# Designs tried in a protein design run: peptides against a protein of PDB entry 3NZW. Part 208

Target 1, 212 residues: chain A of PDB entry 3NZW
Amino acid sequence: TTTLAFRFQGGIIVAVDSRATAGNWVASQTVKKVIEINPFLLGTMAGGAADCQFWETWLGSQCRLHELREKERISVAAASKILSNLVYQYKGAGLSMGTMICGYTRKEGPTIYYVDSDGTRLKGDIFCVGSGQTFAYGVLDSNYKWDLSVEDALYLGKRSILAAAHRDAYSGGSVNLYHVTEDGWIYHGNHDVGELFWKVKEEEGSFNNVIG
Target 2, 222 residues: chain B of PDB entry 3NZW
Amino acid sequence: QFNPYGDNGGTILGIAGEDFAVLAGDTRNITDYSINSRYEPKVFDCGDNIVMSANGFAADGDALVKRFKNSVKWYHFDHNDKKLSINSAARNIQHLLYGKRFFPYYVHTIIAGLDEDGKGAVYSFDPVGSYEREQCRAGGAAASLIMPFLDNQVNFKNQYEPGTNGKVKKPLKYLSVEEVIKLVRDSFTSATERHIQVGDGLEILIVTKDGVRKEFYELKRD

## One batch from the design tools (peptide; made by RFdiffusion4, then SolubleMPNN)

Design b2_p24_8_s1 (from b2_p24_8, 14 letters changed)
Fold by OpenDDE base, seed 2:
Structure b2_p24_8_s1 (fold): chain B 212 residues (1-212), chain C 222 residues (1-222), chain A 24 residues (1-24)
Amino acid sequence: as target 1 above (212 residues)
Amino acid sequence: as target 2 above (222 residues)
Amino acid sequence: PFLGYSGAFDSPYLEELLKRYASY
């Protein structure tokens, strides 16, 4: 798995691969590793598939309950704290989760929290999470600027996942791409890695380790 | 050391069509190298036009299916005989599986039916309740033999239009029920040839708007 | 409720079981 999120002048970019594995078996190439909790809040999934799906779905329910009770959307800080507190209660039980809670509220603006099954909760501007995270960071850190255009930021997110999909055997399938703004998240499509790779290679003259 | 799990072998396969879905399974049940039964059905009509199979350790599979059937019953009681949708069924099964997260059901679960738009739907689950809706899925002993075949024949992976020099992929299209049944039969006949835990019989449940029908075919018995 | 059944499995068995779980 490779997931990433970063803040920039235009909001948040979220990009994830779509491969699931069971050992050496490719279980799926079409997994949705982003949960759309509400129109302004996303969760990303890395680690145990069931752990992530179950608890992030549960988180979605808790977020909805908050809205019903408080008559206001939950903050990204509060949503991430709920998840962090939950996984901390299961510390030592063997949960495997590496998540990013990404969203917008009027109070916080665009916000990213990293939450993992060790109970770590971090606020930040850039995170890559998963077995391919180092490959994604290699591209992302090299090209990241706060002042990226939305177009360039979307491309950078997509391109970073592509790099990870190329080098990490546990990442691949497709890139799912999101842009989060004050108006909510926008889905920017599913990009098959096979097609995307050749396109990017041709356009950039990159990936010269592969003879085309 | 004590192993609480057995392995009863077998293979299951789901394929979704446009307005139908199929869930198929062989009828062989084994322990180690011994055939326990040549006809032990493992694909079940659970009501509400939902078919289910949980393949792996048969005791766990049977327990899970029974719990789900009971869940369907209670859903009707609690919701004025409302039909359980396939997506809601999938969520329910996730909770059944994840409820045993720390002592899992040793099964690969597949359900099939129609979604709320009347389109074919197949959902597959890992032992602890991760799930995905897919066009096709193989599970069980011969899943590794069948799934690549389904990728090629259902999802048209690695197929290109003739004369395009590999630049134009074969377009996705729904298969007819007859085409799907042929693929299922070919999958199981091929799997039976290469895997000792697959054989004897093939039972196919076909879900349409008109209900569930069953077909049975003989497989090799050696 | 925490079902502490993980302690019932030796390392080899646990590894085998884990191979059945999907990972993201």
Scores: peptide ipSAE 0.262, ipTM 0.791, DockQ to the pose 0.061; fails the geometry check
Fold by OpenDDE base, seed 3:
Structure b2_p24_8_s1 (fold): chain B 212 residues (1-212), chain C 222 residues (1-222), chain A 24 residues (1-24)
Amino acid sequence: as target 1 above (212 residues)
Amino acid sequence: as target 2 above (222 residues)
Amino acid sequence: PFLGYSGAFDSPYLEELLKRYASY
């Protein structure tokens, strides 16, 4: 798995691969590793698929209950704290989760929290999470600027996941791409890694380790 | 080492068509190298036009299916006999599986039916309740033999248009029920030849708007 | 051995994930 999220002048980019594995077996190439909690809030999945799907869906229910009770959308801070508190209660039980809670509220603006099953909760501007995270960071950190255009930011997110998919055997399938703004998240499509790789290689003159 | 799980072998396969879905399974039940039964159905009509199979440890599979059938019953009681949708069924099964997260059902679960738009739907589950809607999925003993075949024949992976020098992929299209049944039969006959835990009989449940139809085919009994 | 279809039960995946995170 490789997931990433970063803040920039235009909001948040979220990009994830779609491969699931069980040992050496490719279980799926089409997994949705982004959970759309509400129109303004996304959760990403790395680690245990069931743990992430179950608890982030549960989180969605808690977020909805908050909206019903408080007559206001939940903050990204509060949503991430709910999840963090939950996984902390299960500390040592064997949950495996590396998640990012990404969203936009009027109070907070564009916000990213990292939450994992160890009980770590971090607010930040850039996170890559998963077995391919270091490969993604290599591309992302080298090209990241706050002042990226939306187009360049989307491409950078996609390109960083592609790099990870190329080098990490546990990452691949496709890139699912999101842009989060004050108006909510926008889905920017599913990009097959096989097609994307050749396109990027041709356009950039990159990936010269692969002979076409 | 304490091992509470058995393995009863077998293989299951789901394929979604445009307006139908198929869930198939062999009827062999084994323990180790001993055939317990040559005809033990493992694909079930659960009502509401939902078919289900949980393949692996049969005791766990049977327990899970029974719990799901009971869930369907209670859903009707609580919701004025409302039909359980396939997506809601998938969510329910996730909760059943994840409820045993720390002592999982040792099964690969597949359900098939029609979505709310009348389109074929197949959902597959890991032992702890992660799930995905897919066009096809193989599960069980011979899943590793069948799944690549399904990738090629259902999803047309690695197929290209003739005369394009591999530049144009074969376009995706829905398969007819006859084509799907043929693929299922070919899959199981091939798997039976190469895997000792697959054989004896093939039961296919076909879900359409008109209900669930069953077909049975003999497999090799070696 | 319990083989989940979830990547969480993949020891190499978990180890690589942990190793890469521990480098921070």
Scores: peptide ipSAE 0.030, ipTM 0.765, DockQ to the pose 0.063; fails the geometry check
Fold by OpenDDE base, seed 1:
Structure b2_p24_8_s1 (fold): chain B 212 residues (1-212), chain C 222 residues (1-222), chain A 24 residues (1-24)
Amino acid sequence: as target 1 above (212 residues)
Amino acid sequence: as target 2 above (222 residues)
Amino acid sequence: PFLGYSGAFDSPYLEELLKRYASY
């Protein structure tokens, strides 16, 4: 898996691959590794598929309960804290999760939290999470600027996942791309890695290690 | 083999002066060789002029600090807003740590503040709650690199007065705030050069009778 | 006994590896 999120002048970009693996077996190429908790809040999934799906779905329920009780959307800080507290309670039980909680509230603005099954909770502007994270960082860090246009930021997110999908055997399938703004998240499509790879190679003259 | 613990690296150190104490930590958070954050503070003002850091597994550290902060809050409720003394805080933290004796917090804990006489105080804890008041202590990833340096520069170990043929030890004296800050900066700068889990930034909390002051310095960004 | 303050903590176990090498 490779997931990433970063803040920029235009909000948040979230990009994830779609491969699931069980050992050497590619279990799926079409997994949704982003949970749409509400129109303004996303969760990403890396680690144990069941752990992520179950607990992030549970988180969604908790966020909805908050909204019902408080008559206000939950903050990104609070949502991430709920998840962090939960996984910390299961510390030592063997949960495997690497998640980013990404969203927008009027109070916080665009916000990203990293939460993992060890109970680590980090606020930040840039995270890559998964087996391909280092490959994604290689591209993302090299090209990241706060002042990126929305178009360039979307491309950078997509391109970083593509790099990871190319080098990480456990990442691939497609890139699911999101842009989070004050008006909520916008889904920017599913981009098949096979098609995307050749397109990018041709347009950029990149991936010269592959003979096309 | 199942391991419930992570290691987020980092290093902390405390130094007690005459009428102040400092607790410093780098701001790097790392897992293995991957830097999670270049700025994740790990030294906290806990109220009552007590600063605390629990370095090691960050989740455990955060949990412990949070529990202690809650303990301070409850202490105020139960004792009519009485200030928690640093020695009482140390005892409380011991109980927090030892309460998990069989599933310890994987952290080295240091607190700093002023004792009841207004003198600088540093308390250090092992993962299960043994503690001692000391003039200085390093904890975390680069503790083995820093502690001998502190022994030499704070406690003047192996230093002798010139012209005494090594028979007269350098007298113990308190260091000024400026001297301590210099030592802290030199310690972390040196540690950063030799340890991958230390770097990015240095945050120093300085406790005086006037309260807690924070200073920040850049470290090498690897 | 005082557990050693010196030295690196134990390397992350399998669970931390899984964070890096998620089946997702």
Scores: peptide ipSAE 0.147, ipTM 0.665, DockQ to the pose 0.018; fails the geometry check
Fold by OpenDDE base, seed 4:
Structure b2_p24_8_s1 (fold): chain B 212 residues (1-212), chain C 222 residues (1-222), chain A 24 residues (1-24)
Amino acid sequence: as target 1 above (212 residues)
Amino acid sequence: as target 2 above (222 residues)
Amino acid sequence: PFLGYSGAFDSPYLEELLKRYASY
């Protein structure tokens, strides 16, 4: 898996691959590793598939309950804290989760929290999470700037996942791309890694280690 | 050390069509190298046009299916005989599986039916309840032999339009029920040739708007 | 953190069962 999220002047970009594996077996190429908790809040999934799906779905329910009780949307800080508190209660039980809670509230602005099954909760501007994270960071860190256009930011997110999909055997399938703004998240499509690879190679003159 | 799990072999396969879905399984049940039964059905009609199979350790599979059938019954009691949708069934099964997260059901679960739009639906589960809706899925002993074949023949992976120099993929299209049944039969006959845990018989459950139909075919009895 | 779906392989041990869990 490779997931990433970063803040920039235009909000948040979230990009994830879609491969699931069981050892050397490619279990799926079409997994949705982003949960749409509400129109303004996303969760990403890395680690155990069931752990992530189950608890992030549960988180969605908790966020909805908050909205019903408080008559306002939950903050990204509070949503991430709920999840963090939950996984901390299971510390040592063998949960495997590496998650990012990404959202935009009027109070917080664009916000990203990293939450993992070790009990770590971090607020930050840039995270890559998964087995391919180092490959994604290599591209992302080299090209990131706050003042990216929305178009350039979307491309950078997509391109970083592509790099990870190319080098990490556990990442691949497609890139699911999101842009989060004050008006909510916008889905920017599913991009097949195979097609995307050849397109990017041609347009950039990159990936010269592969002879087409 | 005591192993609480057995392995009863077998293979299951789900394929969704446009207005139908198929869930198939062989009828062989084994332990190690001994055939326990040549006809032990493992694909079940659970009501509400939902068919289910949980393949792996048969005791766990049977327990899970029974729990789900009971869940359907209670759903009817609680909701004035409302039909359980396939997506709700999938969520329910996730909870059944994840409820045993620390002592899992040793099974690969597939359900098939129609979604709320009348489109064919197949959902597959890992032992602890991760799930995905897919167009096709193989599970069990010969899943590794069948799944790549399904990728090629159902999802048309690695197929291109002739004369396009590999630039245009073969377009996705729904298969007819007859085409799907042919693919299922070919899958199981091929798997039987290469895997000792697959054989004897093939039971196919076809879900349409008119209900569940069953078909049976003989497989190699080696 | 790995997310993947489990393939049915004969693994008698919990560790092998874990290999059947899908990892993302």
Scores: peptide ipSAE 0.207, ipTM 0.779, DockQ to the pose 0.092; fails the geometry check

Design b2_p24_8_s2 (from b2_p24_8, 15 letters changed)
Fold by OpenDDE base, seed 5:
Structure b2_p24_8_s2 (fold): chain B 212 residues (1-212), chain C 222 residues (1-222), chain A 24 residues (1-24)
Amino acid sequence: as target 1 above (212 residues)
Amino acid sequence: as target 2 above (222 residues)
Amino acid sequence: MFLGFNEAFDSPYLAKLLERYASY
């Protein structure tokens, strides 16, 4: 898996691959590793598929309950804290989760929290999470600027996942791309890695280690 | 070392069509190299036009299916005999599986039915309850032999339009029930030849708007 | 930071299930 999220002048970019593996077996190429908790809040999934799906879905329910009780959307800080507290209760039990909670509230603005099954909860501007994270960071860090245009930021997110999909055997399938703004998240499509790779190679003149 | 799990082999396969879904399984039950039964059905009609199979350790599979059937029963009691939708069934099964996250059911679960729009639906689960809706899925002993075949023949992976130099993919289209049944039969026939834990019989459950029908075919009894 | 997704399953008890657990 490779997931990433970063803040920039235009909000948040979230990009994820879609491969699931069981050992050396490619279990799926079409997994949705982003949960749409509400129109302003996303969760990303890396690690154990069931752990992530189950608990992030549960988180979604908790966020909805908050909205019903408090008559306002939950903050990104609070949502991430709920998840963090939950996984901390299971510390040592063998949960495997690397997640980012990304969203917008009027109070917080665009916000990203990293939460993992070790109980770590971090607020930050840039995170890559998964077995391909270092490959994604290599591209992302080299090209990241706060002042990126929305178009350039979307491309950078997509391109970073593509790099990871290329080098990490456990990442691939497609890139799912999101842009989060004050008006909520916008889905920017599913981009098949096979097609995307050749397109990017041609347009950039990159991936010169591959003949074609 | 404590090993509470057996492995009863077998293979299951689900394929969704446009207005139907198929869930098939062989009828061989085996422990190691010893055939326990040549006819032990592992695909079940669970009511509400939902068919289910949980392949792997048969004791766990049976337990899971029983629990799900019970869930269907209670759903009717609690919701004025409302039909359980396939997506709700999938969510319920996730909870059943994940409820034993730290002592999992040793099974690969597939359900098939029709979604709320009347389209064929197949959901597959890992042992701890991760799930995905797919057009096709193989599970069990010979899944690794069958799944690539399904990728090619159902999802048309690695197929391109002739004369396009590999630039135009073969377009996706739904398969007819006859085409699907043929693929299922070919899959299991081939798997039986290459895997000792697959064989004896093939039971296919076909879900349509008119209900569930069953077909049976002999497999090699080796 | 989270890299070793499969290592958590090195328990012999879980290793038997590893072949079936989906990992993201």
Scores: peptide ipSAE 0.182, ipTM 0.794, DockQ to the pose 0.140; fails the geometry check
Fold by OpenDDE base, seed 1:
Structure b2_p24_8_s2 (fold): chain B 212 residues (1-212), chain C 222 residues (1-222), chain A 24 residues (1-24)
Amino acid sequence: as target 1 above (212 residues)
Amino acid sequence: as target 2 above (222 residues)
Amino acid sequence: MFLGFNEAFDSPYLAKLLERYASY
């Protein structure tokens, strides 16, 4: 898996691959590693598929309950804290989760929290999470600027996942891309890695280690 | 060393069509190299036009299917005989599986039916309840032999339009029920040739708007 | 019956089960 999220002048970019594995077996190439909690809040999934899918769905329910009780959307800080507190209760039980809670509230603005099954909760501007995270960071860190245009930021997110899919055997399938703004998240499509690779190689003159 | 799990072998396969879905399984039940039964059905009609199979350790599979059938029953009691949708069934099965997260059911679960738009649907589960809706899925002993074949023949992976120099992929299209049945039969006959845990018989459940139909075919018995 | 995940990792039999878990 490779997931990433970063803040920039235009909001948040979230990009994830779609491969699931069981050892050396490719279980699926088409999994959804982003949960759409509400129109302004996303969760990403890395680690145990069932752990992430189950508990982030549960988190969605908790966020909805908050909205019903408090008559306002939950903050990104509070949503991430709920998940963090939950996984901390299971500390040592063997949950495997690496998640990013990304969203926009009027109070917080665009916000990203990293939450993992070790009990770590971090607020930040840039995170890559998963087995391919180091490959994604290599591209993302090299090209990141706060002042990126929306177009360039979307491309950078997509391009970083592509790099990870190329080098990490546990990442691949397709890139799912999101842009989060004050108006909510916007889905920017599913991009097959096979097609995307050749397109990017041609347009950039990159990936010269592959002859085609 | 105590092993709480057995492995009863077998293979299951689901394929979704446009307005139908198929879930198939062989009828061989084994322990190690010993055939326990040549006809032990492992694909079940669970009501509400949902078919289910949980392949692996048969005791766990049977338990899971029974629990799901009970869930369907209780759903009707609690919701005035409302039909359980396939997506809701998938969520329910996730909870059944994940409820035993720390002592999992040793099974690969597939369900098939129609979604709320009348389109064919196949959902597959890992032992602890992660699930995905797909056009096709193989599970069990010969899944590694069959799944690549399904990628090629259902999802047309690595197929291109002639004369395009590999630049244009073969377009995705739904298969007819006849085409799907043929693919299922070819998959299981091929798997039977190469895997000792697959054989004896093939039971296919076909879900349409008119209900569940069953077909049976003989496989090799050696 | 709760089999602790840690006990599951140490069992060769449970290792095969773990190989069937999907990972993202």
Scores: peptide ipSAE 0.180, ipTM 0.784, DockQ to the pose 0.062; fails the geometry check
Fold by OpenDDE base, seed 4:
Structure b2_p24_8_s2 (fold): chain B 212 residues (1-212), chain C 222 residues (1-222), chain A 24 residues (1-24)
Amino acid sequence: as target 1 above (212 residues)
Amino acid sequence: as target 2 above (222 residues)
Amino acid sequence: MFLGFNEAFDSPYLAKLLERYASY
C-alpha cells in the first residue's frame, strides 16, 4: 500500500493506490483505501484490511453520532482522537493500522492527522503511509511547495503514488485521487497505473529504466 | 503444538451478471490426502435471494453460515419481514467475522445476490471480515488457478481490440447466464485437473429476480 | 512503515494465519 496526504494553499490532496495483497498473492487491484466519512472528512487505509475497514467504518458512525448530538460536524482533531483512543485501547492486541484522517472544518481549516495502531497521533502537513511510503516521499518531497496550484498538486499526488506503485510490489492497481476544500472533498477519479505509467513516461520522459 | 484449524480443501467461485449472480462450489471435502466426502455441498441458499459459501475449514464455514442464517431470521423478526439487502448482508457478515478477529474463522467467504437495483452482486471476504464488491472472485484451494482466468474472461484483462496495436482495450460487457455457467464449468474442470483438493461434483447456485436455481455437474472423481 | 501483516504477530501460528488476511 501507498497512501499520501498533503496540505497546500488550495487545501488537501489525498492519493492512494488500490492493491491488496496476502503475502505474494495480489488479492485485489480495485480496493477502495479511502473511506468517505462525510462530505468534509476522509480516512485512508494502510495495514490490515479488516482492521482498517472495520474501525474506520466504526469511526464514521461515531462521527455521525457527534453530528446528531452536537448539531455540528465533528472536527478533524476530534475524529482522529476518537480513532486514536480506540486503537490505544487495543495496544498490544495486534491491530495493524496506518491511517490518515483528512478534512476541512471552518474552525481548523484543512487538517491532516496521522493515526496508527502503535498509538501515535500526529498532526502534520505531509504524510505518506504504507510499504511504498519512502518511494512516494522521494517524489513528493522533491516537488512539494505550499504554493502549488490545484492542478499541480493533484498531479504531484498522483505522480507520487505512481512512483511507489512502480517500485513497491505491494502497491499498484490504480490511483484514487481526492481534493479536499472548505466545500468538501472532490473525487478526481480512478487512474489505472498501467495506463498512467505510459502516459507519464511519454509526457515527462521519465522512467527511462523501462523500455517502451 | 495443537492446531485448531483444519483444511478441507475445495474451491468456490462467484460471478455477477447484469441481472443475475452465480455462486459455485465443488462438492469434494478432504483432509490432507483423504477424501472425506465426494458430495458435501458448501454453497447455501440463505434466504432473501442471498447465497453464501465459506470455504476453508469446513467446521468454521458451517458455523459462519449457520450464524448468518440466524442473523437473517432475526432481521425478519426485528424488521417486520423486511428483505435483507445484499449490502446489508455483507456488513453483517463483516461483523460476524471481525467478532472473532483474534481467533478467526479460517475461511474465504463469498456471497452472491442482487443489489437494490436488481443488478448482480458478489461480495468476497477475508477471514477477518474485510470485504469488497466485485464482478468475480474465486476462493479456496484452486483460487490461484482460477482467479487469473476470471480476470481474463470476465474482466477481459490483457485483451485488446484487434487491429488497434494494443491501444484499445476490449470493452467490458456483461456475460449471459449461459456464458457464465460455461466459464464456471471450464474453471472447475480445469482446476480439477491440476489440484487434488478439487473434484467430484460442481454445484452452481444461480440467483435471479425469480429466486435461486441450482445446477449440478459431475467432475472427475480422481 | 506499516509492513504487511507478516510481522505484526509474534506467534508463528498467527503469522501464518495472517498471511491469509488481506493487507493494504
Scores: peptide ipSAE 0.161, ipTM 0.791, DockQ to the pose 0.115; fails the geometry check
Fold by OpenDDE base, seed 3:
Structure b2_p24_8_s2 (fold): chain B 212 residues (1-212), chain C 222 residues (1-222), chain A 24 residues (1-24)
Amino acid sequence: as target 1 above (212 residues)
Amino acid sequence: as target 2 above (222 residues)
Amino acid sequence: MFLGFNEAFDSPYLAKLLERYASY
């Protein structure tokens, strides 16, 4: 898996691959590793598929309950804290989760929290999470600027996942791309890695390690 | 060493069509190298036009299916006989599986039915309840033999339009029920030839708007 | 009977079970 999220002048970019594996077996190439908690809040999934799906869905329910009780959308800080508290209660039980909670609230603006099953909770501007994270960071860090245009930011997110998909055997399938703004998240499509790779190679003149 | 799990072999296969879905399974039940039964059905009509199979350790599979059937019953009691949708069924099964996260059901679960728009639907589950809706999925002993075949024949992976020099992919299209049944039969006959835990009989449950139909075919009995 | 997830992981069968768990 490779997931990433970063803040920039235009909001948040979230990009994830879609491969699931069971050992050396490619279980799926079409997994949705982003949960749409509400129109303004996303969760990303890395680690155990069931752990992520189950608890992030549970988180979604908790977020909805908050909205019903408080008559206000939950903050990104509070949502991430709920998840963090939950996984901390299960510390040592063997949960495997590397998540990013990304969203926009009036109070916080665009916000990203990293939460993992070790109990780590971090607020930040840039995170890559998963087995391919270092490959994604290599591209993302080299090209990241706060002042990126929305177009360039979307491309950078997509391109970083592509790099990871190329080098990490456990990442691949497609890139799911999101842009989060004050108006909510916008889905920017599913990009098959096979097609995307050749397109990028041709347009950039990159990936010269592959002949064709 | 404590080993609470067995492996009863077998293989299951789900394929979604446009307005139908199929879930098929062989009828062989085996322990190690001994055939326990040549006809032990493992694909079940669970009501509400949902068919289910949980392949792997048969005791766990049977327990899971039984629990799900009970869940359907209780759903009717609690919701004035409302039909359980396939997506809600999938969520329910996730909870059943994940409820045993620390002592999992040793099964690969597939359900098939129609979604709320009347489109064929197949959902597959790992042992602890991760799930995905797919057009096709093989599970069980010969899944590794069948799944690549389904990728090629259902999803047309690595197929290109003739005369395009590999530049144009074969377009995706729904398969007819007859085409799907043929693919299922070919899959299981091929798997039976190469895997000792697959054989004897093939039971196919076909879900349409008119209900669940069953078909049976003989497989090799070696 | 909660097989401690840790004790179960040392079982060859659990290793096979783990091979069936999807990972992201």
Scores: peptide ipSAE 0.200, ipTM 0.796, DockQ to the pose 0.061; fails the geometry check

